# Designs tried in a protein design run: peptides against a protein of PDB entry 6FRK. Part 123

Target 1, 411 residues: chain A of PDB entry 6FRK
Amino acid sequence: NEEVLNAMLKEVCTALLEADVNIKLVKQLRENVKSAIDLEEMASGLNKRKMIQHAVFKELVKLVDPGVKAWTPTKGKQNVIMFVGLQGSGKTTTCSKLAYYYQRKGWKTCLICADTFRAGAFDQLKQNATKARIPFYGSYTEMDPVIIASEGVEKFKNENFEIIIVDTSGRHKQEDSLFEEMLQVANAIQPDNIVYVMDASIGQACEAQAKAFKDKVDVASVIVTKLDGHAKGGGALSAVAATKSPIIFIGTGEHIDDFEPFKTQPFISKLLGMGDIEGLIDKVNELKLDDNEALIEKLKHGQFTLRDMYEQFQNIMKMGPFSQILGMIPGFGTDFMSKGNEQESMARLKKLMTIMDSMNDQELDSTDGAKVFSKQPGRIQRVARGSGVSTRDVQELLTQYTKFAQMVKKM

## One batch from the design tools (peptide; made by RFdiffusion4, then SolubleMPNN)

Design b2_p16_6_s4 (from b2_p16_6, 8 letters changed)
Fold by OpenDDE base, seed 1:
Structure b2_p16_6_s4 (fold): chain B 411 residues (1-411), chain A 16 residues (1-16)
Amino acid sequence: as target 1 above (411 residues)
Amino acid sequence: SLLDLFEKIIKALEAL
């Protein structure tokens, strides 16, 4: 039993290292999982794989929880949020995404560009802010970031802004001059929150970078970017471990809407290849799809009809950008996240719904819809003619339904 | 594939 546990833990550790989880955290997790697994319960015939997966999931959740409550802005107050991070981390883009997120929630939000080091930083911020209709401040002539940040914060405080976001200079590497500049800006503007922006694609370097920022600046929140790329998100665990600060948001693409509140359970589920269930459920619940509780109850009872599948396709079509839904589902490769494949995926769902629109209530509401069609092959020909598709297209739909209904019966 | 979507939704729901 201990040899089998050690072999399975070796596979899990390899998969976590391939997901850019820091080697120290993987070692600590392995020890914590070994201490949490009752070997006697594993001997009793429990599914050893499920038990190890649950123990790994629980320990990863603890690694993402710093035990500190995330800072949240107060309504009717002036909240100053300072952004810090390396050049190329997505910091400037993330400032605009966060500003847009709060603006859409009815907060009076603005942006300040205190990046005097990077040529065109203010033009880039101005372009992003103007597209999103976000008020902005910056200078083409002032070279002191402390002056720009102070004047911008004072201006927007006097105009009763609720969310005041300050973008600072980045550097290509950790430089003492960058940290001195960041401290001078922080001392001048007295931010309510300091947000460290980290690129997930830097892999094993995430710990050392996050630690260097936390050792010099009072980082209170983390935002992880570039989770739409080849980065498997394991660097986020390294950022929390190093900063002792919660992840508050994640960036999931280049668009201003490719930004979401961080949720621990969904993120760990995605990292393990289990799916962002909670984020799917919450996104489905945010859509006020009243029928979700009824579906979850049917699924728990191993019942799944062609109508239930049709309703799920309607729900998926209502969720908006299919890329965001697919990005919540592990092992839809990066190819399905491309905008071109979103339209094709939506067209495929709409084609399947059109086939089901030609089915009758007896076919749709049968707990064994595939058996109804197999007993009377003339039904396949009727549905194919009614929907303008081949009999093969209807058989492919029924094959997909059968595989799904068999998985639901095993739940 | 759409089947891979469903397999993932189910694996998701099994983890709840």
Scores: peptide ipSAE 0.012, ipTM 0.359, DockQ to the pose 0.114
Fold by OpenDDE base, seed 2:
Structure b2_p16_6_s4 (fold): chain B 411 residues (1-411), chain A 16 residues (1-16)
Amino acid sequence: as target 1 above (411 residues)
Amino acid sequence: SLLDLFEKIIKALEAL
């Protein structure tokens, strides 16, 4: 039994290392999981794999929780949020994403560009801010980031802004002078929150980088970027451990909308290849599909029609890039995120919808739609002709529907 | 498969 446990723990540790989890955290997790597994319960014929997965999941959830409540802005107050992070971490893009997030929530939000080191930093911020209709401040001539940050914060405080986001220069780990500059900016503007932006794709370097920032500035929040890439985000655990600060948001792409509040369980589920089931639910709920309550009620009653399937296809098409939805689903690998597979998947959905558009209400609203077609095969030929598809394509749709409706009836 | 997608969406909705 102990050899089997050690073999399974070795596989889990390998998968966590491949997910960019820091080797020290993986070792600690292995010890914690090994201590949390009662070997006597393993003798009782319980699914050893499920038990180990649950123990690993529970210990990963603890690693994402720093035991510190995330800072939240106060409505009707002036909240100064300073961003810090490496060059290329996505910090400037993340400032714009966070500003846009709060603006969409009805906060009076602005952006300050205190990055004087990077050529075109202010133009990039100005472009992003203008596109999102976010007020911004910066200079083309002032080279002192302390002056720009102080003037910008004072300006927007006087204009009664609620969310004042300050973007700073990105730094490489080796430049002590740049940490002094960040500290001077922080001392001048007295931020209510300091956000460390971390690139998930830097792998095992996450711990050492996050620690270097925390040792120099009072990081209180973490944002993880580039979780749309091949990185499973295991570096985020290293950032939480090093900063002792909660992850507040994640960046999931290049678009201004590719930004979401961090949720522990979905993130760990995705890290383990269990998919982001909760993020899929949230994204389905954010669509304000009043029709989802009606579907959930039908599903609870074991009812599922071809119309219900059609409405779900419409919902999936409204959820945006099908690649993001597929990436939330366990066992849809990175190969489904190729631009070619997204267009093909959307074309397949549209083809299935076009087949259903040629069905009548009796066929669509039947709780046994496949039986309606099996009793009268002439319906398959009518639908096939109406939608410009083969009778085989209609039969394949009905076969998929039947499998699905049988699952719903077993729920 | 599209079926596996829906199975997972439903399992997700059941977890609510």
Scores: peptide ipSAE 0.013, ipTM 0.392, DockQ to the pose 0.084; fails the geometry check
Fold by OpenDDE base, seed 3:
Structure b2_p16_6_s4 (fold): chain B 411 residues (1-411), chain A 16 residues (1-16)
Amino acid sequence: as target 1 above (411 residues)
Amino acid sequence: SLLDLFEKIIKALEAL
C-alpha cells in the first residue's frame, strides 16, 4: 500500500513539475498529502486513486489560498489600481483587459500610461483603450512617471471615474531603479490596490520574480497571464506563495475578452488535467443553456437533430474563444486549436449555421435529417441556393451531422 | 476537423 501511494505521488509530483509548479511547493505538497492520507483508511478498500487525487486537490487549493481576502473595488467610489510587472508579462494588455472587464460590468473606467521607459508604450495603451472605448491619459513629453500618474489620477478623480488603472514601466530585469520608480509612483497616487502581473510561461522563475516584486512594493493582488499557451499555470501557485496575495484574474489569450475572474477550484482542476468542469458548467449556466439539460436528455435517448446541432453551434459561439472552451473540457489541452485554427473554426461554424438557416423546420427537427435530404435531393439544391453555397457544402454538413448523430445513438 | 472536435466533445461527455 505504501509503495502504491509513493508511486502515485511520484506521478502526481512529476505532473505538477511539468505544470511549472515550483519544486519546493511540490515537495511540501508531497509531504502534506502523505501525512493527510491515513494508510489505515486506504486498507479499507476505498478507491486509493480517488483518495490520493482528493488529497492532492485539497492541498493544491490551500497553496492557491493566501489566507487573504481579495481586494474588490467599491461602487460609487474612486478606486486606483496600480499595475506592476516585468516587460513582456502582458501588463499593458492586462490593464486594458481589466478596464474593459469593469466597463462591461457598468463601472466608469479609465487607463493611465505611466510607462515613460518604453518607446511607444503610450501609443500601445492608446490604441488598446481607443478600440475598447476606454478613456485614457498619458504624455508624449513628460518623462517622469510620477507626474503622469499623479496628473492622470487627479484628472480622472475630478471626472468621477470609479476604476482608475495605472500602467507603470516594466523592465526586462529586476532592477532596483524599477522598484524605486514603482515605489515613487505608488507613494504619489496612493493606490487602493497594487496588482502584480505575472507571465505563467516563465515556469520555475515565477517564485523568485513574484518575491522580488513583493519585497519592494505592497503587492495586494496577482494577475496571471499567458494561460492560453503551453503554460500549465503552476507558476501561479508560486506567485501566491511568494506574494501572499490572491490571484484575482487570469489572462487566457491576446484578445481583450480573454480575461476571467480567478476561480480556485476550476484552476486546480485544469492544473491537474481534470478540466474546468465547474467553469464549463458556470459558462453554460451564464449562457442560460437551460436547453442543455434538454439536450443532455435528448442525447441520453440517442436523439440528435440538425436543430440540436445548430443550437450547439450557437452555444459554442456564445461561450467565446473556442480554445478556452476546449481547455475547460477534461483531457483537452489548449494546444488542440492553434490561434489561426480558432478563427477558421468559428468561420466554419458560422458557415454551417448559415446553411442550416436555409433549412425548414421539418429538416431541422427530423431525428434523421440526413434521410430527409436523401429521400428528396431537391432539398439539398434548395438549401444550397438559399444559403449561397454549393450542393457539396450541404452534403458535407449532412455527412458531419450523420456521423455525429450515429455517435449519439451509440451513447 | 469539426467532426474530430465533436467526437472529442462526445468522448469528454461520455467520460463524465
Scores: peptide ipSAE 0.024, ipTM 0.477, DockQ to the pose 0.204
Fold by OpenDDE base, seed 5:
Parts: sequence; C-alpha cells; structure tokens
Structure b2_p16_6_s4 (fold): chain B 411 residues (1-411), chain A 16 residues (1-16)
Amino acid sequence: as target 1 above (411 residues)
Amino acid sequence: SLLDLFEKIIKALEAL
C-alpha cells in the first residue's frame, strides 16, 4: 500500500513539476498529502486513486489561497489600480482587459499609461483603449512617470471615474531604478490596489520574480497571463506563495475578452487535467439556459433541428471565447486550439448562423431538415442567395447538421 | 472542427 501511494505521489509530483509548480511547493504538497492519507482507510476498498486525487486537490487549493481577501473596487468611489510587472508579462494588455471587464460591468473605467521607458507604450495602450472605447491618458513628451500618473489620476478623479487603471514601465531586468520609479509612482497616486501581472510561461522563475516585486511594492493582487499557452499554470501557485496575495483574474488568450475572474477550484481542476466541470456548469447556468432543459429533453428523444443547432450556436457565442470553453472540458489541453483557430471558429460560426437566418421556420423546425432541402433543391439556392453565400456553403452546413443530427439519434 | 467542438461540449454536458 505505501509503495503504491509513493508511486502515485511520484506521478503527481512529476505532473506538477511539468506544470511549472515550484519544487519546494511540490515537496511540501507531497508531505502534506502523505500526512492527510490514512493508509488504514485505504485498506477498506475505497478508490485509492480518488482519495489521492482529492487529497492532492485539497492541498493545491490551500496553496492558491493566501488567506487574504481579494481587494474589490467600491461602487461610486474612485478606485486607483496600479499595475506592476516585467516587460512581456502581458501587463499593458491586461490593463486593457481589466478596464474592459469593469466597463462591461457598468463601471466608469479609464486607463493611464505611465510607461515612459518603452517606445510606443502609449500608442499601444491608446490603440487598445480606443478599440474598447475606454478613456485613456498619457503623454508623448513627459518622461517622468510620476507626473503622468499624478496628472492622469487627478484628471480622471475630477471626471468622477470609478476605476482608474495605471500601467507602469515594465523592464526585463530587476533594476533598482525601476523599483524606485514604481515606488515613486505608488507614493504619488496612492493606489487602492497594486496588481502584479505575471506570465505563467516563465515557470520556475515565477517565485523569484513575484518575491522581488512584493519586497519593493505592496502587491495586493496577482493577475496571471498566458494560461492559454503551453504553460500549465503552476507558476500561479508560486506567485501566490511569494506575494501572499490572491489571484484576482487570469488571462486566457490575446483577445480583450480572454480574461476571467480567478476561480480556485476550476483552476486546480484544470492544472490536474481534470477539467473545469464546475466552471462549465457555472457557465452553462450563467447562460440562463432555460432552453437547455428543453434541448436536453429533445436530445434524449433523438430530436435535433436546425433551430436547435442555431440556438446552440447562440449559446456558444454567449459563453465567450472557444478557448475558455474548451479549457473547461476534461482532457482538453490548451494545445487543441492554436491562437489563430478561435477567431476563425467564431467567424465560421457566425457565417453558419447567417446562413440559418435565411432559412424559413419550416426548414429550421424540421426534424429532418437535410431531407427538406434534398427534396426541394430550390431551397438551397434561396438560402444561398438570401445569406450572400454559395450553394456549396449551404450544403456544407446541411452536411454538418446531418452529422450532428445522426449523432443525436445515436445517443 | 466546429463539429468536434460540439461533440466535445455535448459529451461534457452528458457527463454532468
């Protein structure tokens, strides 16, 4: 029994190290899991694998919980959020994602570019902010980030902004001058929250980098970026351990919507390759899929129409980026959707919906929609003309529908 | 493919 436990714990430790979890945390977890597993209870015929998985899961959840309540902005107040992090961490992109997140939640949000070191930092922020319709401030002439940050914060305070996000200079090297500049900016603007942005792909360097920031500035929150890549997110555990600060959000891609509130349970489930079943359920429930019970009942009866497919396309579009949805399904590694495939998949889905928008109710509500079109080929030409597509595109849609409806009939 | 995505979403929903 102990040999089997040690073998399973070795596999778990290997998987966690391959997930960029810090070696010290992996060792501590191994000891904690060994101490939490009663070998005598495992003799009672309980599924040893499930017990070990549960013990590992529970200990990983503790590693992501710093025991500190995450800072939350106060509605109707001016909340200054300062971003800190290395160059290439995704800090500037994350500022825009966070601003957009709060704007979509009905907060009066703005962005300040206090990055005077990087050529084109302000242009990049301006481009991102303009695309998202987020108000922004910065300078092309002022070189002191303290002046820019102070003026920008004052401006947006006077305009009664609720969320004021300040992007700072990121450098590749831990230079004392950078930390002094960050401290001067922090002292001048007196932020309500300091957010450390960390790239999940830096692996074992996460701890040392996160600690270096925490030792210089009062980091209160962490955002982990690039969790859509090959990075299994183990660096996030190192950031929490080093900063003693909660992860508040994660970046899951390059799009402005590739940003979500951090959930501990889903993240750990994903890290273990168990998938985010709970987050998928939550996302399915958030979609107010009152229509999903009706769909599930139809699916149970082997009925699937073009309308049912259209409604599912609408639901998927509401769920957000496909990468996030796929990342919630057990056994989907982040590798299955190359970065280019998401926009193409969404464009393809939107094209399919546009074709279905040109169908009539008889075509949409038919339990044998493909046969309706096969019996009257003039329908394909009508739909093609109505949607501005080729007859081939309509036939491809009907072929996909037929494959799907055949799958549903076999369920 | 979009179909593979649907199959996987449905399989995930059926596993619930």
Scores: peptide ipSAE 0.007, ipTM 0.302, DockQ to the pose 0.180

Design b2_p16_7_s2 (from b2_p16_7, 9 letters changed)
Fold by OpenDDE base, seed 4:
Structure b2_p16_7_s2 (fold): chain B 411 residues (1-411), chain A 16 residues (1-16)
Amino acid sequence: as target 1 above (411 residues)
Amino acid sequence: VEELIRLKQILELLSE
């Protein structure tokens, strides 16, 4: 039994290392799992694999919990959030994502570019902020980030902004000059929260980098970026361990809306390849799919219309990039849709919806839409002309609908 | 869960 446990733990440890979990954390987890598993309980015929998986899951959840409550902004107050992190960590993009997140929630949000080191930093921030309609501050002439940060914070405080995000300079390396600058900025603006932005793709280097920042500045929150790539997110555990600070958000893509609040259980489930069922449920619930109950009832009766399919396509489009949704489903890897295929998939959905926009209510609301079109082929030609597509494209849509309707009938 | 299964099925069909 101990040999079997050790073999299974070796496989788990290998998988965690391949997921960019720090070697020290993997060792600690291995010992914690061994201590948590009562070998006597394993003898009772419970699925040993399930017990080990549960123990591993529980210990990973503990590793992501710093035991400190995450800072949250106070409504009606001026909350200054300072961002720190290396160049290429996605810090500037993440500032815009966080600003957009709070703006969409009805917070009066602004951005300050205190990156004087990187040429075009302010232009990039301006571009992102303008696209998102977020107020911004920065300078093309001022070289002191302390002055820019102080002036920007003062300006936006005077204008009663609730969320004031300050982007700082990144460096390619851990330079003492960077940390001194960060400390000077922090002392000048007195941020309510200091957010360390970490790139998940740096793998085993996550701990050392996160520690270097925490040793120099009072990091209170972590944001992990580039979780849409090959990074399985194991570096997030290293960041929490090193900073003793909670992960508050994750970046899940290149779009400004590819940003979500961190949830421990879904994240660990994804890390273990169990999928993010909870995150998918939350995204589905955020869509205010009040009409889903009516749809579920229709599905229970084996009814599925072209309108029901249209509504589902609208829901998928509201959920954002298709790859993110697939990556939340157990057994669908993040690689299932290459980046090129996302835009193509969304364009395909939009094309299908445009075809359905040329259908009439009788066609859309028929319990057998394909049969309606098969009985009167002139309908296909009408819809094709109305939507500016080929008759083949309409037939392909009807074929897809038929596949869906058959799946629903089997449920 | 039923909604997730449905979304999965939709996604699978769209990926074909």
Scores: peptide ipSAE 0.008, ipTM 0.397, DockQ to the pose 0.094
Fold by OpenDDE base, seed 2:
Structure b2_p16_7_s2 (fold): chain B 411 residues (1-411), chain A 16 residues (1-16)
Amino acid sequence: as target 1 above (411 residues)
Amino acid sequence: VEELIRLKQILELLSE
């Protein structure tokens, strides 16, 4: 029994190392799992694999829990949030994502660019903020980040902003000058929260980087970026262990909406390749798919129209990146959609929807849409002209619709 | 769960 346990733990440890979990944490987890497993209970015919998986899951949950309550902004207060992190960590993009998240929740939110080191930092922040309709502050002439941060914070405090996000300079390496600058900014603006932004793709370097920031500045929160379908996110465990600070959000892509509150259970489930059924259910529920009762009822009757397909495409587009959706479904490989294929897939969906926008209600609401077009080929030409596509593109859409309608009839 | 299965099937068809 001990040999079997050791073999299974070796496989789990290998998988965790391949998921960028720090080797020290993997060793500690192995010891904790061994101490938590009663070998006598394993002899009683319980599924040894499930027991080990459950023990591993429990220990991973403990590793992402620093035992410290996450800082939350106070409504009606002026909350100053300072961002720190290396260049290329996604810090600037994450500032905009967090600002947009709070703005969408009805918080009076603003952004300050205190990155004077990177050429075009203010232009990038301004571009992101303008696209999201977020108020921003920065300078093209001031070179002292302390002055910019102080002036910006004072301005937005006087204007009764509730969420004041300060983006700071990053560096390519851990440099003492960067940490001194961050301390000077922090001392000047007295932030309510300091957020360390970490790139999940740096793998085993996550611990050393997170520790270096925590040793220099009072990091109170962590945001992990680049948790797309390829990043298993094991570096997040290293960040929590090193900073002793909770992960508050994760960045899951390049879009401003590719940002979500951190949930421990879904994250660990994804890390173990179990999928995120709960997060998928939550995301589906957030889409207010209540209007889909009529669709579910039609599908129960084996009816599927082009309009029903259009509504499903709208729902998929609202769910965001396909790679994330697929990564939430158990048994879908992370490789199913390459980054290039995701934008292409969204463009394909938009093209199909544009073709359907040129259809009439009789065509859209027909229980046999393909037959309507086959009986009157002039409809294909009309739709093709209306949508600016070839007759072949319309025929391909009708072929896809027919495949869907056949699947629905088999459900 | 049924909606997720459906979404999966839609995505599989779009990947072809």
Scores: peptide ipSAE 0.009, ipTM 0.400, DockQ to the pose 0.146
Fold by OpenDDE base, seed 5:
Structure b2_p16_7_s2 (fold): chain B 411 residues (1-411), chain A 16 residues (1-16)
Amino acid sequence: as target 1 above (411 residues)
Amino acid sequence: VEELIRLKQILELLSE
């Protein structure tokens, strides 16, 4: 029994190391799990595998919980949020994502670019902010980030903004000067929250980097980015351990809405390759996919129309970041993310929907839509003209539809 | 869950 336990723990430890969990944390987890498993209770015929998995899960949940309540903005107050992090961590993008998140929640949100070091930082922030209709501040001429941050914070305070996000310079090589600059900015603007943005893909370096930031500035929150990639997020555990600060959000893609509140249990489930069944259920429930009972019933009967496909694409688009949803399904997270940018997939869906918007009800509601078009090729030309696409694009859609309809008939 | 699996299968087929 002890040999079996040790073998299983070795496999779990290997998987955690492959997930970029810090070696020290993995060792600690192994000892904690060994101590938590009563070998006498294991004799009672309980599924030893489930017991070990539960013990591992419980210890990982403890590792990601710093025991500190996450800072939350106060409604009707001016909340200054300072972002810190390395260059390339996704910090600037994450500022825009957080601003957009709060804006969508009905907060009066703005962005300040206090990155004077990176050429085009302000243009990038301005582009992102303008696209999201978020008010922004920055300078093309002022080189002191303290001045820019102070002026921007004062401006937006005077304009009664509730969420004031300050992006700072990220540097790769001049750590001391970066940290001094960050401290000067923090002292000048007196932020209510300092957010450390960490790239999950830096793996074992997460601990050292997170600690370096925490030792210099009062990091109170962590945001982990690039959880859409090959990064299994194990570095996030190291960041929490080093900063003693909660993960508040995760970035799960390149789109501005590829951003979600951090949930401990779903994250750990995903880290263990168990999938996020709970988050999937929550997301399904949020979408009120119950309205698709009619679609499910049609699918059960092997009926699938172009309209049914269109409605399904609408549902996908309503679900938001599809990569997030797929990443919640066990066994499907890795391969789907590798094949295309979520934006390209969404653009493709939108193109297909635009083609279908040029179809008539007879075409959309036909149980054999492809046959309707094959019998009357003039329909393809009409739809192509109506949607501004090639006849080839319409034929490609019909080919895809036919594949789906055949798949549905086999279900 | 079944709907999401179906949705995934749909999107996988669309990505090909």
Scores: peptide ipSAE 0.008, ipTM 0.409, DockQ to the pose 0.191
Fold by OpenDDE base, seed 3:
Structure b2_p16_7_s2 (fold): chain B 411 residues (1-411), chain A 16 residues (1-16)
Amino acid sequence: as target 1 above (411 residues)
Amino acid sequence: VEELIRLKQILELLSE
């Protein structure tokens, strides 16, 4: 029984290491799991795999819980949030995502660019802020980040902003000059929260990086970025362990909406390859897909029209990035959609929808849409002209529809 | 579960 336990724990440890979980945390988890498993209960014929999986899940949940309550902004107050992190961590993008998140929640939100080191930092922030209709502050002439941060915070305090986000300079490496600048900015603006932004893709380097920031600045919150389909997220455990600070949000892509509140259980389930069924259900419920009961019922009856396909494409587009959706479904491999393939897939869906926008109700509502077009080839030419595409593009759409309709009939 | 299976199959077809 102990040999079987050790073999199964070895497989779990290997999978966690492959998920970028720090080797020290994996060792500690292995010891904690061994201590939590009663070998006598395993002898009683209980499903050893389920017991080990449950013990591993519980220990991973403990690793993402720093035992500290996450900071939350107070309504009707001026909340100053300072961002810190390396260049390329997604810090500037994450500032815009957080600002947009709070703006959508009805907070009076603004952005300050205190990055004077990177050429074009202010232009990048301004572009992101303008696109999201978020008020912003920065300077093209002031080179002291302390002055910019102080002036920007004062300006937005005087204008009664509730969420004041300050983006700071990042460096390519951990440098003492960066930490000194961050301390000077923090001392000047007296932030209510300091957010460390970490790239999940750096794997085993997450612990050392997160520790270096926490040792120099009072990090109170962590945001983990690049948790797309390729990032297994094990570095997030290292960030929590090193900073002793909760993960408050995760960045799941490059779009401003690719940002969500951190949930421990869904995250651990995803890390273990169990999928995020709860997050998928929440996301489906947020989309008010209740109108899809009629579609689900049609699918149950093996009926599938071009309109039904169009509605499915709309639903998929509303759900956001395909990689996120796929990563929420159990048994979809993390490798299924690269970020490049996702934008291309969304562009492909939008193109297909544009073709269908040129179809008539008879074509869209036919239970055999491909046969309608095959019987009257002049319809293909009409749709192609109406949508500004080739007749080949319309034929490709009809081929895809036929594949879908055949699959629905087999269900 | 059936809805998730259907969504999975739809997404698999879109990825091909």
Scores: peptide ipSAE 0.007, ipTM 0.403, DockQ to the pose 0.147

